# Ledger of designs, part 77: peptides against a protein of PDB entry 9GMZ

Target 1, 343 residues: chain A of PDB entry 9GMZ
Amino acid sequence: TGFPLELLTRPATERLAYFENYTVAHPRLKEVYEILMRTIAEPAGASFIFVYGASGVGKTTLRLRVEQKLTELALPKLESDRARVPVVGIEAIAPESRYFNWKEYYTRALITLEEPLIDHKFDYGVRGISRDNFGKINVESKVVAPALRRALENALIHRHPDVFFVDEAQHFGKVASGYKLQDQLDCLKSLANMTGILHCLLGTYELLTFRNLSGQLSRRSVDIHFRRYCADSPEDVQAFKSVLLTFQQHLPLAETPNLVDHWEYFYERTLGCIGTLKDWLKRVLSDALDREATTITLKDLQKRALSVAQCQKMFKEIQEGERQLSETEADVQNLRSALGLGA

## One batch from the design tools (peptide; made by RFdiffusion4, then SolubleMPNN)

Design b2_p13_1_s2 (from b2_p13_1, 6 letters changed)
Fold by OpenDDE base, seed 3:
Structure b2_p13_1_s2 (fold): chain B 343 residues (1-343), chain A 13 residues (1-13)
Amino acid sequence: as target 1 above (343 residues)
Amino acid sequence: ETFPLQVFPEFKP
C-alpha cells in the first residue's frame, strides 16, 4: 500500500507533512523499541537507560514513538490522576559557551512537563516561575539554576513520569577543559535519585565516553545499542532495501521513483542510517514539490546527498564507536573465560 | 526479493 492518492491534489505542504510524519518500522527500530519499552516497564532498580548509536540512526524517531505509546498506555490512569504526566522528553542543547547550561536545561524540562494539556496547575514554590494566559510556564531571568532544579525535582515528583528522555545527550559530555564530566554525571544521578524518575539518555557513540566515566552509573544503567544496517550482512542489506521500497511507495509523487535499484548509492551516502535516509529523501521531496515535479531523479538525489567527505567523517566516528563496543564485548568475554564461566 | 516494511502510526502530539 502506497501513499493516499488524494495527496496528489493537495498543497505541497500537506504532501511534505505526510512524508515527514511517515515512519517505517524497520527491524532495528522495532528491536530497540521493544527493549526500551520493556526496560521502562521493568527497570529493575536502574536509574538510567543509555541508548547510543550513529548520528541519524533514528534515535529521535524511537523516542517519539515510545512517548506516543507510553501516553496511549497511560490514558486510562490519567483520567483518575490528572496530575500525572506519562512521559517527558527534551533535547539537550550543545552549549554556545564552553559550559553546559543547566539553567536552560532545567527551564526546558519544566516547560515540557507543564505544557498546557495539564488541567491541574501545580505551584512549584519558586518565585519567578509563573504561567502565562496560555498556561505556558514563564521563568523570570532572576531565577537561578539551583531554584530551577528544585522546581524540576518537585515537578518530576508530582507528575511522576515513567521515564524522562534526554535526546542528544552527548552534549552533557561537551564540558570545557577543567570541568569534570563526572560532575555532570553526578548531577544527573542526583536528580534521578532524588525524584525516583528513570532517565533515558539518547545520543551518539560520544555518549559511551560519558557512560564509562562512572562506575556507579554502570551498576544502575541499562545499555541499548541502536545499530545501523551493515552492508556485510545479507539480512541488513535486505532490510535496507525494504526500507527503500517502503519510502519509494510513500513519496507523494505522481510517478513512483526508483530508489531500490540505487540501494548501494543510498547506502554509501547514509551509512545504513535510516534517519539520514529519511532526512535526505525529505529534502529531495521538498525540492521536487517546489518544482511541481512528477518524480524524483538520480540528479535530484545527488543534489541533496551528503558529500563523500561528510560520509567519510561520519563513518570514522561510527567505526570508532563500534570498535569501542566490540572491545568491551571482548573484555567481558575475557573476564568470563578467566572466571571459568565458559564462552 | 524486497518486501515492504510495516510502519508505525502517524505521530500526533
Scores: peptide ipSAE 0.020, ipTM 0.587, DockQ to the pose 0.221
Fold by OpenDDE base, seed 2:
Structure b2_p13_1_s2 (fold): chain B 343 residues (1-343), chain A 13 residues (1-13)
Amino acid sequence: as target 1 above (343 residues)
Amino acid sequence: ETFPLQVFPEFKP
């Protein structure tokens, strides 16, 4: 079934919002979602989950859908436990300086944990943290990072979320030295250990460098690779074409555009990343709605496509990440063979 | 065998 036909009589803003909120249940998203939900339910002593993949593969979409599901599943328990928060999700910000701003990170995490609608107020035991009349957390500038960490630890213990999400987590890796990166990793590990809260870090393949620096985290982490669709796999090409077919039926336009016939061009400019594809189509749909157009043309697509130079840069970053993972898989096989475990 | 193109359902959590 396509979009609701009633949308054709609705304002452009509502038509665009429909497409923005629409998520295709494509195979890779479904697979990663099922693995992630199962791992959150049964972490088996894991303290970390690493979700890595290309920029624009759909990691943020995955996070938001998991957050929604965990919230829905927790609703019956939240009636009896008014202190509980089912899930916490933040985005890591790239530091302006060579150093990650932990004070800002802790502040943002505290603000996210303390939604104004939570009736049960928690005392953080830290001077300079207050709530306004609307229940919003205010952190005074004088509050230092160690105090904010203690406040966050106490809040996480009290609210007891099933998972703490950090999106764009590769930004933790943007430090000048390997030692500083290890210190950051040890800081996150300590937070997870002190609170008993499972942490899920979502990021690009740059997150692999962060993951590989801690041999101790490897013992307490679950890895989830969110793969793109590859043009050298007939099954992946078929899935990618099926995503295009699905999107063309869910663009709220009077005439269904033919996206599938242009699949090679879509693949060239998205590298098999469905998030990149959706964002591209959203921009093109917005332009079409502004012009009161009945459909989308190839010319409309070309106007909003990523440049070849942008795609070449993104592809190099993907190839390096995929190479590192392939080397790790080969190392595991070599280790098994050396142990006398059949290959 | 080229599997036929399919319309994927909406992702509902």
Scores: peptide ipSAE 0.521, ipTM 0.903, DockQ to the pose 0.730
Fold by OpenDDE base, seed 1:
Structure b2_p13_1_s2 (fold): chain B 343 residues (1-343), chain A 13 residues (1-13)
Amino acid sequence: as target 1 above (343 residues)
Amino acid sequence: ETFPLQVFPEFKP
């Protein structure tokens, strides 16, 4: 079934919003979703989950869908426990300085955790943290990072989310090298341990560098690789074509565009990343709606495509990440062989 | 053959 035909008579904003909110249950997203949901439900003593994959593979979409599902599952319990938050998710910001801004991180986490709809006011025990008349958290500039950390620890303990998500988590690693990067890892580890809250870090393959620095985190973490679709795999190509077929049926246009016939061009400019594909189609749909066009043409696609140079850069970053993972897999295999375990 | 995929999160079993 395609989009609701009534959308063709609706404003461009509603038509675009429909497509924006539409998520294809593509095989890789479904797989990673199931693994992540299972791991959150049964962490088996893990304090961290690492979800890594290419930029534009769909990690943010995965997070949002997991957040939605965890919220839905928690609803019956939230009626009785008004203090509980089922899930909290933030995006790590790329720091402007050579240092990660922990004060900003803690502030954003507190603001996200303490949504206005929570009837029960929690006293953070920290001067300079208040709620406005709308229940929004306000943090005074004088509040120092250690005080904000204590406030966040107390808030996480009190709200007891099933998981704390940090999107774009590679940004923790970009600013620190050597001992400073270890200190950041130890800071996150301490936060997870002190609160008893499972942390899920989502990021690019740069997150692997961060992950590998702590042998102690390795024993208390679950790794989830969110792979792109690869053109050298017939199954992946078929899945990618199925995504295109699904998107073409859910573009709210009078005439269904033929995206599948252009699958190679879509692959060339997305590198098998469905998030990149969706963002591209959203831009093209927006342009088509602005022109009151009945369909999307190849020319419309070309106008909003990533440049070949952008794709080449992104592909090099992907290849480096995939290489590092392949080397790690080979190391595991070598270890197994050396232990006398079969392949 | 190419087939349409389901909408997330409405996974039909």
Scores: peptide ipSAE 0.080, ipTM 0.743, DockQ to the pose 0.225
Fold by OpenDDE base, seed 4:
Structure b2_p13_1_s2 (fold): chain B 343 residues (1-343), chain A 13 residues (1-13)
Amino acid sequence: as target 1 above (343 residues)
Amino acid sequence: ETFPLQVFPEFKP
């Protein structure tokens, strides 16, 4: 079944909002979702989950859907435990400087964790952190990063989320030296250990650098690879074409566009990343709605496509990440063979 | 065998 036909008589804003809120249950998203939900429910002593994959593969969509599910599952328990927050999710900010801004990170985490709907006033144990009459957290400029960390630790312990999500977590790795990167990881480990809260870091293949830096992290981490669809796999090509078929039925336009016939062009400009595809289609749909167009043409697609140069850059970054993973898989096989474990 | 294209359902958490 396609989009609700009544949308064709609705304002452009409602038509666009329908498509924005629509998520295709494609195979890779389902697989990663099931693994992530299972790992959150039964972490088995893990302190970290790493979700890595190409930019635009759909990691933010995955996070948001997991946050929704965890919130829904917690609703019956939240009636009895009014202090509890089931899940907290933040996006790490790219530092303007070569240094990750921990003060900003802790402040954003506190603000997100202490949403206005929580009736319980919590004492953060830190001077210069207050809650206004509307429940908004105010952090005075004089509050230093170590004090904000203590406030966040106390808040996480008190609110006890099932998981703490950090999206775009590769930004922790934007340090000029391996030593500084280790310090960042030790800071995150300490936060997870002090709070007892499971941390899920979502990011690009740059997160693989974090995986390799500490043998202790490896023992307490679960890795989830969110793969793109690959053109060299017939099954992946079929899945990608099926995603296009699904999206064309859910574009709220009078005439269903034939996206499937242009699958190679869509693949060329998305690299098999469904998030990139959805964002592209959103831009094109917005333009079509602004013009009161009945359908989307190839010309409309071309106007909002990523440039070939952008795609080439993104593809090089993907190939490097996929290479590192393939080498790791080979190293595991070599280790097993060296240990006398059969292949 | 070219597996037939399918319409995926909406992802509902």
Scores: peptide ipSAE 0.504, ipTM 0.893, DockQ to the pose 0.768

Design b2_p13_1_s3 (from b2_p13_1, 6 letters changed)
Fold by OpenDDE base, seed 3:
Structure b2_p13_1_s3 (fold): chain B 343 residues (1-343), chain A 13 residues (1-13)
Amino acid sequence: as target 1 above (343 residues)
Amino acid sequence: SSFPLTVFPEFKP
């Protein structure tokens, strides 16, 4: 079934919003979703989950779907336990300064924890944290990062989320020295240990650097690789074509564009990343709606495609991440073989 | 509003 035909009579904003909110349940997304949901339900003493993969593979979409599902599953309990938040998700911001702003991080985390529960007064035990008339947390400038950390620890303990998500978590790694990166990981580890809350870090292959820096985090972490589709796999090519077919049916245009016939061009400019594909199609759809066009053409696609130079840069970053993982897998197999364990 | 999830259609050539 395609998009609701009634959308063709709706404003461009509603048509665009439909496509923006539309999600294809492609095989890799389903696989990673099932692994992540299982790991959240049964963390087996893990304090961290690392979800890594190419930029634009769909990690944010994964997070949002898990957040939705955890919220739906918690609804019956939330009626009786109004203090509970089922899940918390934040996006890590790239620091403008050479130093990660922990004060801002803790403030954003606190705000996100309290947004669902506007009516429930929680005393953070910290002077200078208040609620405005809209129930939003206000943090006075005088409140220092250690006090905000304690407030967040208390809030996480009180709200008992099943998981704390940090999207774009590679931004923790952009701190100018390896020492500062370790200190940040130790800070996150301490927060997870003190609260007992499972942390899920989603990010690019730069998260592998975090995994390797702390052998102790590695022992208490679950790794989930969100793979792209590969053109050398017939199954992956078939999956990618099926995603294109699904998107073409869900573009709210009068004439269904034939995206599948151009699958190689879509693959060339997305590297098999479905998030990149969706964002490209959103831009093209927006342009088509602004022109009141009945369909999209190859020329419309070309106008909004990533440049070859951008794709080459992204592909190098992907290849380096995939190489590091393949080397790690080979090392594990070599270790197992050396121990007399079957592969 | 539950975001419409389309179950992965098998691409039939």
Scores: peptide ipSAE 0.239, ipTM 0.849, DockQ to the pose 0.048; fails the geometry check
Fold by OpenDDE base, seed 1:
Structure b2_p13_1_s3 (fold): chain B 343 residues (1-343), chain A 13 residues (1-13)
Amino acid sequence: as target 1 above (343 residues)
Amino acid sequence: SSFPLTVFPEFKP
């Protein structure tokens, strides 16, 4: 079934919002979603989950869908436990300096953790952290990073989320090298251990460098590879075409565009990343709605496509990440063979 | 056979 036909009589803003909120449950997203949900439910002593994959593969969509599901599942318990937050999710910010701003990280985490619970007073045990009359957390500039960490630890213990999400987590690794990167890992490890809260770090393949630096985290981490669709796999090509077919049915336009016939061009300009595809179609839909167009043409697609140079850069980054994973998989197989466990 | 792509259910608060 396509979009609700009533949308054709609605404002362009509502038509665009429909498509923005529309999520195709494509095979890779479903697979990673089920693995992530199962791992959150049964962490088996893990303190970390690493979700890595190409930029634009759909990691943010995955996070948001898991957050929604965890919230839905927690609703019956939230009626009895008004202090509980089912899930907390933040985005790690790229450092402006050679140092990760932990003060800002802790502040953002505290704000995000406490936003849902306006009416519930919590004493953070830290002077200079207050709630305004609207329940928003205010952190005074004088509050130092160690005090904010203690406040966050106390808040996480009190609110007891099922998982703490950190999106764009590769930003922890971008600026720190050597011992400083280890100190950042130890800081996150300590936060997870002190709170007992499972941390899920989502990021690009650059997150692998961060993950590999701690042999101790490897024993307490679960890895989830969010793969793109590959053109050399007939099954992946069929899945990608099915995504295009689904999107063309859910574009709120008077005439259904034929996206599937252009699947190779869509693949060329998205590298099999469904998030990149959705963002592209969103831009094209916005342009079509602004022009009161009845459909989308190939020319409209070309106008909003990523350049060949952008795609080449993104593809090199993907190939490097996929290579590193293939080497790790080969090392595992070599270890298994050396142990007599077979391949 | 097209893989039956479903939509994730909308979160109704």
Scores: peptide ipSAE 0.027, ipTM 0.585, DockQ to the pose 0.174
Fold by OpenDDE base, seed 5:
Structure b2_p13_1_s3 (fold): chain B 343 residues (1-343), chain A 13 residues (1-13)
Amino acid sequence: as target 1 above (343 residues)
Amino acid sequence: SSFPLTVFPEFKP
């Protein structure tokens, strides 16, 4: 089954929106989704979930699909508990300065948690936090980070989400000279502990630095590795080609492009990351629709591909992350063997 | 042997 053929008569904006909203149920996404949903349902005393993987592997897509599911599952309970928010998700922003901006983080979290449509208004107990006439949270510039933290703690306790998502969470690791990364982790740990809300941090392999800093976090965290597809695995190559075949059928063009025959070129320029692949195809589709083209050619793909230099940089970052994980797995096996525990 | 490629379904949560 492909895209609805009726899209061929629709505006370019509607055709593009169809492809943007289309998500392939590829094996790695399904696996990580099932693990994440199970962990949220049964955290077993965990305060943190770490979801790490390559940039462009699809972590944001995973988050959005989990948020959708948790919202759907909560709908029957929201009728009786009007104060409840089932899930909250934010993206951590790269600071312009060398310091993570906690004030901005808390402000964004509060704005996201306190959607205008929530009937149950409560006082945060913080001067300078108000709602406008549309119910939108307004935070005055004079409100300091410790006051915003207290407001967020109260809001999280009152709204009691099943999970708090932070995407691009590697940005917490951007500490300037003199600040300890440990202080950032202790801040997050304190927020999770005081609210009793499960935190899920999604990010790049830079999140592995958080695992090494605190043996106490490791006891209260669940790790989920969102792997890319690897060209040295026949099963992974088959899955990657199958993703290309699926996207080929869901590009709303008059002539189905042959993406599968170019799988090596797609792999070279995405490193097996399906998010990077989707974003690339989206750009190429947009260009094709603007030209009223009937199909996508290799030349159209080449115009919107990441450069070899970009791919080489991304690949080095991936290799370092995968190496660190492989070494950790080997160390665990060596420790088990040394303890006389069977593998 | 080229294992047959699979069309994956749409991811519906």
Scores: peptide ipSAE 0.475, ipTM 0.902, DockQ to the pose 0.848
Fold by OpenDDE base, seed 4:
Structure b2_p13_1_s3 (fold): chain B 343 residues (1-343), chain A 13 residues (1-13)
Amino acid sequence: as target 1 above (343 residues)
Amino acid sequence: SSFPLTVFPEFKP
């Protein structure tokens, strides 16, 4: 079943919004979703979940779907516990400076956690944090990072989310030295320990640096690898073609484009990353709607494709991340063999 | 209830 045919008579904005909100339930997304939901339900003493994978693999889509599901599951309990927030999710910002801006992070986390829909007013115990008449949090410029941290700790304890999501979490690693990265990790550990809230960090393969720096995190963390589709796997190629078939059926155009016949070109320019594919198709759909086109052509795809140079750069970053993971898997096998447990 | 994962239409060759 494709898109609702009624969309063809609707404004371009509604047609685009349909495709924007459409999510393909591809096998890797489903697998990682099920693992993540299970881990959140039964963390088994874990304080951290790391979800790592290529840029554009679909980590933000995963986060948003988990947030939606956790909210839906919490609805019956939220009627009785008006202070509770089921889930909180933020995106870490890339610092303009050489150092991660903790003040901005704590402010954004606090604002997101204290959504206006929460009737229960909370006193943060910090001067310069207030709510307006609409329940929106205002943080005065004079409030320092340690005070914002304490306010966030208190808010997390009071609201008791099942998980705290941080998307683009590799930005915590943008520090000038490995020592400063350890300090950042110790700060995150302290926040998780003080609040008792499970933290889920989603990011690129740069998150593997966090895994390697903290043997203590390794005991209290669950790792989830969100893999791309690989062209050397027949099953992965078939899954990728199935995703293309699904997207072509859900592009709200008068004539269904044949994307599947161009699967190699789509693979070349997405590296098997479904988020990159969706974003590309979104740009092409927007252009097609702006010119009132009945379909999209290969020429339209080429206009909005990532350059070969961009793809080569992204592929090198992926290969380095996949290599580091393969080395880790080999190290586990070597450790098992050395312990006499067999491979 | 599982996320209404749109039934991934298997590309049947």
Scores: peptide ipSAE 0.144, ipTM 0.805, DockQ to the pose 0.053

